# Peptides against a protein of PDB entry 7RZF, part 173

Target 1, 358 residues: chain A of PDB entry 7RZF
Amino acid sequence: PFQEEHLKQLYKIVPIKDIRNLYVTFPIPDLQKYYKSNPGHYLGHLIGHEGPGSLLSELKSKGWVNTLVGGQKEGARGFMFFIINVDLTEEGLLHVEDIILHMFQYIQKLRAEGPQEWVFQECKDLNAVAFRFKDKERPRGYTSKIAGILHYYPLEEVLTAEYLLEEFRPDLIEMVLDKLRPENVRVAIVSKSFEGKTDRTEEWYGTQYKQEAIPDEVIKKWQNADLNGKFKLPTKNEFIPTNFEILPLEKEATPYPALIKDTAMSKLWFKQDDKFFLPKACLNFEFFSPFAYVDPLHCNMAYLYLELLKDSLNEYAYAAELAGLSYDLQNTIYGMYLSVKGYNDKQPILLKKIIEKM
Target 2, 358 residues: chain A of PDB entry 7RZF as posed
Amino acid sequence: PFQEEHLKQLYKIVPIKDIRNLYVTFPIPDLQKYYKSNPGHYLGHLIGHEGPGSLLSELKSKGWVNTLVGGQKEGARGFMFFIINVDLTEEGLLHVEDIILHMFQYIQKLRAEGPQEWVFQELKDLNAVAFRFKDKERPRGYTSKIAGILHYYPLEEVLTAEYLLEEFRPDLIEMVLDKLRPENVRVAIVSKSFEGKTDRTEEWYGTQYKQEAIPDEVIKKWQNADLNGKFKLPTKNEFIPTNFEILPLEKEATPYPALIKDTAMSKLWFKQDDKFFLPKANLNFEFFSPFAYVDPLHSNMAYLYLELLKDSLNEYAYAAELAGLSYDLQNTIYGMYLSVKGYNDKQPILLKKIIEKM

## One batch from the design tools (peptide; made by RFdiffusion4, then SolubleMPNN)

Design b2_p19_3_s3 (from b2_p19_3, 9 letters changed)
Fold by OpenDDE base, seed 5:
Structure b2_p19_3_s3 (fold): chain B 358 residues (1-358), chain A 19 residues (1-19)
Amino acid sequence: as target 1 above (358 residues)
Amino acid sequence: MLPKKPEIPEWVERVLLSD
């Protein structure tokens, strides 16, 4: 385990490629024995959330960060790491201290709200879906993976242990949150801007870097992170499927889409899946408007409308993606195209949300 | 879908996570 002298360190690292990354790392206890509750996954889900009021949403709004990932990583014997990784913009590279302050503000929000059983339940349900519909691995690769996992899990649980959450352990969530403190931080900044400003070389890769102690004033600034009112817990994900029923193949099922509705204002084609037998559907809507492409003004208005619609739907995009749903909106020469894809169970909910914003 | 896990390149890991 890292001792106090190994904490509060900043590493400035020179990449070969033109990349800008920030890694905020916390040593944590080995959580392997707690795989049934997986408190690191719970925290990674919240810290890495991309919805409204998330850490990423705020950092993106400032133009500092493009992407964010949070979660646990295996370490050496007897400990792990919790890592928050962000892709930095050029502007974000100048605001690393403030980015990390926002991370601690979000962590402070998680402490203030306390562990939420409903969030754990969503993680459990999402993992159950992922397990149920995991792609078939190649037999050789699968066997090798299972052999490795047998070292960590009971034989009976080897197939499920990576996915199935069973126990809500608020005490373990709080324990991990207590390790996510400024005094327990190791930071790496990866940028070409550090070229010629390094004094060390890593032995194996020849990576040039500089190690510095983080100033006590900066640590104190992060320790005094207040509650930022922009940070909120996510809302309940309404898109998580619960019904996985596959309807029987009809005797009259056609290998091509059949016209099942023909009216003056609408045509509907349907094809039942005869190949995959998954509880998934693809809904495709083509809207025709005589006004869409009458003139350049109408074209520009239709484009602007669609961009505004997409922006208004952004609040649902991440929650839908997590639940295995997606939507697409495009301008066409005749009007608009809408596609909704994924698990069929909650597609009506997503479709309703889209229509309510139209 | 499972949340993304943090991936650290080995060349960063050897600097950041080494003792």
Scores: peptide ipSAE 0.471, ipTM 0.918, DockQ to the pose 0.594
Fold by OpenDDE base, seed 4:
Structure b2_p19_3_s3 (fold): chain B 358 residues (1-358), chain A 19 residues (1-19)
Amino acid sequence: as target 1 above (358 residues)
Amino acid sequence: MLPKKPEIPEWVERVLLSD
């Protein structure tokens, strides 16, 4: 276990590749016995959220961060780490202290709002979806993962333990949040900008680094992190599938798309899945406009329209992706193309959101 | 899809987490 002398440390690390990363780490208790509640996953879901009012959204808006991941990692026996990892821009590398301040402001927001059972339920539902379709979508990584998991879980639960959330434990969420404090932080900054400024070499990989104590003034700044009004909890993810019913194959099912509607304004082609038998659909829409590409002005207007539409839909992109939905919008020489893919159940909701923005 | 877990490269992990 880390002693106080091991906390409040900053590591400046030189990478081989031109990468810029920040790792903000917190020693936490061993949560393995709490796998049924998985408070670290709950916090990782919120801290790593990419929707409006998220930590990432604010840091991206400032041009400091490209990506953010939050979650628990296994440590030595008897403790774990909670880690927030971000990909830094060149500008973000200059604002690491302020990035971490925003992290603590978001954590303070989570403390102020308290544990939310509906968020736990969403995590549970997302995990249940992932579990249900694990073997159907990507079998290749299954065997190597099981061997590692067998060391941590009873054999009977090995297959499910990573996915099945059963118990909402607000007390454990609060306990982990109480460990996510500036006084308990270890920070690594990875950047080539530290080349020639290091004084240590790691023995195994030859990694060059410098270790410094984080100044008490900086720790105090983070301890005094206020509630930033830009941070909000996510809204409920309306795209999470709950119905996985697969309709029986129709007797007249064709191996190719069949024209099922033919009107002056629309043609509809349909093909039932006869191979995968997944509760998924692919909706493709091609919009034809005689005016879309009639001249350069109309082309530019069509382009601008689609960019504005994409921007207006960005608020749903992450929630849809988490729920196993995706959409794509493209300009075509005849107009526009829209694709909606993923689980069938909530596709109409996403499609409605797209149409409402059109 | 499950949220991504933080992946720390071993060369960073040994510096950051091995004390």
Scores: peptide ipSAE 0.480, ipTM 0.921, DockQ to the pose 0.579
Fold by OpenDDE base, seed 3:
Structure b2_p19_3_s3 (fold): chain B 358 residues (1-358), chain A 19 residues (1-19)
Amino acid sequence: as target 1 above (358 residues)
Amino acid sequence: MLPKKPEIPEWVERVLLSD
């Protein structure tokens, strides 16, 4: 385990590729025995959330970060790491101290709110969906994976242990969250901007880097991270499927879409799935407007409308994606195209949200 | 979709996590 002298370190690393990354790492206890509760997954879900009031949403709004991932990583024997990784913009590279401050503000928000059983339940449900619809791995890869996992899990649980959450353990969530402190941080910044500014070379890969202690004043700034009012817990994900029933194939099922509704203002085609037998659907809507492409002004208005609509729906995009739903909106020469895809159970909810913004 | 786990390239891991 890292001692105090190994903490509060900053590594400036030169990449081969033109990439800008920040890794904020925290040594944590070995959580392998707590796989049924998986507190690191709970925290990774919240810290890595992309919805309104998330860490990523705020850092994106400032133009500092493109992507964010949070979660646990295995370490050496007897400890793990919790890691927050971000893809930095050029501007974000200049604001690393402030980015990390925002991370600690978000972590402080998680402390203030405490562990939420409903968030755990959502993680459980999402993992159950992922497990249920996991593609069959190739036998060789699956066997080698199982052999490795057998060292950590009972034989009966080996197939499920990575996916099935069973126990809500707020105490373990708080324990991990208590390790996510400035005094326990190791930071790496990866950027070509450090070329010619390094004094060390890693022996295995020849990676050029500089190691420096994070100033005590910076650590204190992060320790005094206040509650940023922009940070909020996510809302409940309404899109998580619960019904996975597959309807029987109709006797009159056609190999092509059949016209099932024909009105003056609408036509509806339907094709039942005869191949995949999944609780999924594809809803495709083509909207026709005689005004959409009459002139350049109307074309630009239709474009602007759709961009504004997409922006207004962005609050649901991540929650839908997590739940295995997606939507697409496109301008067409005749008007607009909407597609909704994924698990059929909650598609009506997503469709309603789209229509409410139209 | 499960949240992505943080992936650290080995060349970064050797610098950041090897001490």
Scores: peptide ipSAE 0.464, ipTM 0.915, DockQ to the pose 0.573
Fold by OpenDDE base, seed 1:
Structure b2_p19_3_s3 (fold): chain B 358 residues (1-358), chain A 19 residues (1-19)
Amino acid sequence: as target 1 above (358 residues)
Amino acid sequence: MLPKKPEIPEWVERVLLSD
């Protein structure tokens, strides 16, 4: 484990490629024995959340960060790391201290709210879905992964252990949150802007870097991170499937889409899946308007309408994606195209949300 | 989908996560 002298360090690293990344890392205890509760996954789910009131949402709104990932990573013997990784904009590179302040404000929000059993249950349900529908990994990758997992899990649980959440352990969540403190931080900033400003070279890759102690003033600033009222816990994900029933193949099932409804205002084609036998559906809608593309003004209005519609649906996009749903909206020369894809169970909910914004 | 796990390139890992 890192001693106190190894903490509160900043590494300025020169990349080969023109990339800008921030890695905020915390040494944590080895959590492998707690795989049934997986407190690091719980925290990674919340810290890495992309919905309204998330850390990423705020950092994106400031133009500082493009992407954010949070979670545990295996370390050396007897410890792990919790890592928050962000892709920095050029502007974000100038605001790294404030970005990290916002990280600690979000972590402080998680402490103030305390562990939520419903969030754990959501993680459990998402993992159960992912396990149930795990594509057959390529045999070589699967065997190598299983061999690694056999060192950590009973043979009977090896296939399921990565996905099975069984025990809500608020005590372990709090224990990990107690390690996510400014006094326990190691920071790396990756940017070409550090070229010619480094004094060390890593032996194996020849990576040029500079190591600096983070000033005590900066550590204190992060320690005094207040509750930022912009940060909120996510709402419950309403799109998580619970029904996985596969309907029997109809006797009259056609190999091609059949016209099942023909009216003056609508045509409906249907094809049952006869090949994959998954509880998934694809809903495709073509909307036709005689006014959509009659002139440049109408074209621009249709474009702006769709951009506004997409923006208004962003609040659901991440929750839908987590639940294995997706939607697509496109302008067409005849009007608009809408597609909803993924697990069939909650597609009506997502479709309703889309229609309510139209 | 499961939340993405943090991926650190080895060249960063050797600087940041090495003793």
Scores: peptide ipSAE 0.465, ipTM 0.917, DockQ to the pose 0.587

Design b2_p19_3_s4 (from b2_p19_3, 8 letters changed)
Fold by OpenDDE base, seed 3:
Structure b2_p19_3_s4 (fold): chain B 358 residues (1-358), chain A 19 residues (1-19)
Amino acid sequence: as target 1 above (358 residues)
Amino acid sequence: MWPKKPEIPEWVERVLLAD
């Protein structure tokens, strides 16, 4: 376990590849015994969220960060780490202190709101979906994985323990949040900009790095992180599937799409899945407009319209993706193409959201 | 798509988490 002398450290690391990464790490207790509640997953879901009012959304809006991941990582025996990892822009590399301040502002928001049972339920439901539709792992890899897991889980739970959440434990969420403090932080910045500015070499990989204590004034700035009004908890994910019923194959099922609706303004083709038997559908829409490509101006307007439409749908993109839904919008020479793919249960909701923005 | 767990390269891990 890290002693106080090992905390509040900054590592400047030189990569071999031209990458810019920030790792903000916190020592946390061993949470393995709490796998049924998995408080680190709850926090990782929120901290790593990409929707409106998320940490990533704000850091992207500033041009400092491209991607963000939050979650727990196994450590040595008796402790774990909670890690927030970001891919830094060139500008973000100059604003690392401010990026970390925003992280602590978001963490402070999570403390102020307290643990939310509905968020836990969403994590539970998402994990249940992921487990239910888990692809068949390679037997050798799966066996080796199970053998490792047997050290931590009862035999009867080994197959499900990684996925199935059972217990909402707000006390454990608060306990982990209490460890996510500036006084407990270890920071690594990975950048080629530190080349020739390092004084240590890691023995195994020859990684060049510099270790520095984070100044007390910087720690104090992070400790005084206020509630940033831009940070909000996610809204409920309306796209999480709950119905996984597979309809029986129709007796007259054709191997090709059949025309099921023909009107002056629309044609509808349908093909039932005869191969995969998944509660998934692919909806494809082709919109025809005589004006879409009549001239260069209309072509550019159609392009701009689609870009604006895509931008207006960004608020749903991440929630849909988490729920196993996706959409695609493309310009065509005749107008526009829309596709909606994934679990069929909530596709009508996503489609409605798209149409409401059109 | 479940949130990816933070993958720390071993060369970073040995610097950051070795103590």
Scores: peptide ipSAE 0.424, ipTM 0.898, DockQ to the pose 0.551
Fold by OpenDDE base, seed 5:
Structure b2_p19_3_s4 (fold): chain B 358 residues (1-358), chain A 19 residues (1-19)
Amino acid sequence: as target 1 above (358 residues)
Amino acid sequence: MWPKKPEIPEWVERVLLAD
């Protein structure tokens, strides 16, 4: 475990590649024994959320961050780290202290709201889906992974321990949140802008870096992080599948899509899955408009319309992705193409959301 | 998709997490 002298440190690191990254790290207790509740996963899910009112959404709106990941990482024996990693824009590199302030504002929001059992349930359900449809690993890789996990879990739980959430433990969530404080922080900034400004070299990789103490005034600024009204907990993910029933193959199943509806305004082709036997579907829609490609003005209007539509649907994109759903929208020479893919159970919900925005 | 766990490159990890 890090002593006080190891905390409140800033590392300025020179990369080989032209990358800009921020790593905000917190030493935390070893959470391995709490795998049934996995409080670090709960917090990682919220801190790393990409929906409206998320930390990432706000930091993107300011033009400071492109991507954000939050979660636990293994450390040395007896402790772990909680890490928030962001990809910085050029502007974001100038606002690192404010980015970290927003991180602490979001963490303060999580403290104020307290642990949410419904969020835990969503994590549980998402993990159950991921476990149920886990790709068949190569036997050798699978065996080696199991052998490694046997050191940490009972034999009967080894196959499921990484995925099965069983116990809602608000006390453990609060315990981890209590470790996510400015006085417990280690920060790394990765940027080529530090080239020629470093005084240390890491022995193994030759990485050039500078280590500095974070000023007490900056720590105090972060400690005084108030609630930011732009931060909100995510809404319930309505796209999480619950029905995984596979319908029996029809006797008249065709190897190719069959025309099942032919009208003046629509044609519908259908093909049942005869190969994969998964509770998944692909819905493809082509919309035809005589005005879509009639002149440059109409083409530009059709393009603008689609961009606005995509923007209006962005609030659902992350929730759909988490639930194993995706959509695609494209301009065509005849009009518009829409695709909805993934688990079939909640596809009608996503499709309805798309149509309501059209 | 499983929530992405933060991956720190080893060259960063050795600076940031070595102590």
Scores: peptide ipSAE 0.444, ipTM 0.904, DockQ to the pose 0.575
Fold by OpenDDE base, seed 2:
Structure b2_p19_3_s4 (fold): chain B 358 residues (1-358), chain A 19 residues (1-19)
Amino acid sequence: as target 1 above (358 residues)
Amino acid sequence: MWPKKPEIPEWVERVLLAD
């Protein structure tokens, strides 16, 4: 475990590849025994969230960060790390202190709101989906994985322990949040801009780096992180499937789409899945407008409309993706095309959200 | 898809986490 003397350190690391990364790390207790509650996963879900009011959303809006990942990582025996990793833009590299300030503002928001049981439930439900539809690994790889897991879990729970959340433990969430403080931070910045500015070489990889203490003034700035009103907890993910029933194949199922509705305003074709037998569907809509492509002005207006529509739907994109749903919108010479794909259970909800924005 | 776990390259990990 890191002693106090090893905390509040900054590492400037020279990469071989032209990459810009920030790693903000916190030593945390070994949480392996708490796998049924998995507080690190709860926090990783929120810190790594990409929806409106998320840490990533704000950092992207400033042009400082491209991607963000948050979560726990295994360490040596008796401790783990909580890590926030971001891909930095060139501008973001100049604003690392402010990026980390925003991280602590978001963490402070999580403290202020307290643990949310509904968020835990969403994590549980998402994990249940992931477990149910986990790809069959190759037997040898699976055996090796299970052997590794057996070191940490009872035999009877090994198959499910990675995915099953059973216990909401707000006390453990708060305990981990209490470790996510500026006084406990270890920071690495990875950038070629540090080339020729390093004084140490790592023994095994020859990685060039500089280590320096983070100034007390900077630590204090992070400790005094105010609640940023731009940060909000995610809204409930309405797209998480709960029904996984596979309907029986109809005797009259056709190998091609059958016309099941024919009206003056609409035609509907349907084909039942006869191959995959998954609780998934693909909905495809073609909209026809006589004005969409009548002249260049209308074409441009139709394009602009679709771009605005896509922008207005962006708030649902991440939640849909997490739930295994996707949508696509395209201009056509006749109007527009819409597709909705993924688990069938909540597709009507996503479709309704799209239509409400149209 | 579930949020990815943080992946630290081993060459970074040895600098950042090996003290």
Scores: peptide ipSAE 0.444, ipTM 0.901, DockQ to the pose 0.550; fails the geometry check
Fold by OpenDDE base, seed 1:
Structure b2_p19_3_s4 (fold): chain B 358 residues (1-358), chain A 19 residues (1-19)
Amino acid sequence: as target 1 above (358 residues)
Amino acid sequence: MWPKKPEIPEWVERVLLAD
């Protein structure tokens, strides 16, 4: 573990590529032995959440950050890191101190709310889905990965250990949260703007950087991070599948989509899966309007309508994605196209949400 | 794949996470 002298450090790093990144890192205890509870995964899920009231949502609203990832990373023997990584905008590069303040405000919100068993259960359920439907990794990569995992897990658990959440341990969540403090921070800012302003070169890669102590006043500012009322825990993810039943192939199953409904206002085609046998479906809707592209005004109105519709659905997009659902909305020359794809169990819920916003 | 794990390029890791 880093000693106190190695904490509260800022690294200004010059990239080869024109990229802007912020890495906020915290040394944490080795959590490998706690794989059944995985408190770092719990925290990574919340800190890296993209829904309303998330850290990313606030930072995006300010135009400072494009993407955010939070989670644990393996370190050297006996310790790990918790890392919050963001892709910075040009404006965000000027507001790094405030970005980190917001990170600590969100962490403070997590402390105030305390560990939530329902969030743990969602993580467990999502991992169970991911495990059950894990695409066959390439045999070579899989074998090498399993060999590495055997050093950390009993043989009986090796196949499941990466996905196995069994024990809700609020004490361990709080323990990790207690390490996510300003006094325990190491910060790296990656930007070409530091070119010619560095005084060190990393030996292995030739990376130019400058190391500075973070001023005590800045540390204190982060230590005094208040509760920001914009930060909220996510709502329950209603899209997580629970039913994975595969319906038997119907005797009348056709190799191509069959017209199963034909009315003056609608046609419906259906094709049962006869190849993949997954609890997944694709719902595709084409809406036809004689007015959609009749003139430039109607075309623009149809475009604006779809953009507004997409914006109104953003609150569900991330939760749906996490649950293995996706939707697509496109303008067509005849009107609009809607697609809903993924696990079939909760597709009706997502479809209902879309239709309610239409 | 959920959850996204932080990916740190090796050239950053050697500066930031080196003991």
Scores: peptide ipSAE 0.432, ipTM 0.902, DockQ to the pose 0.559

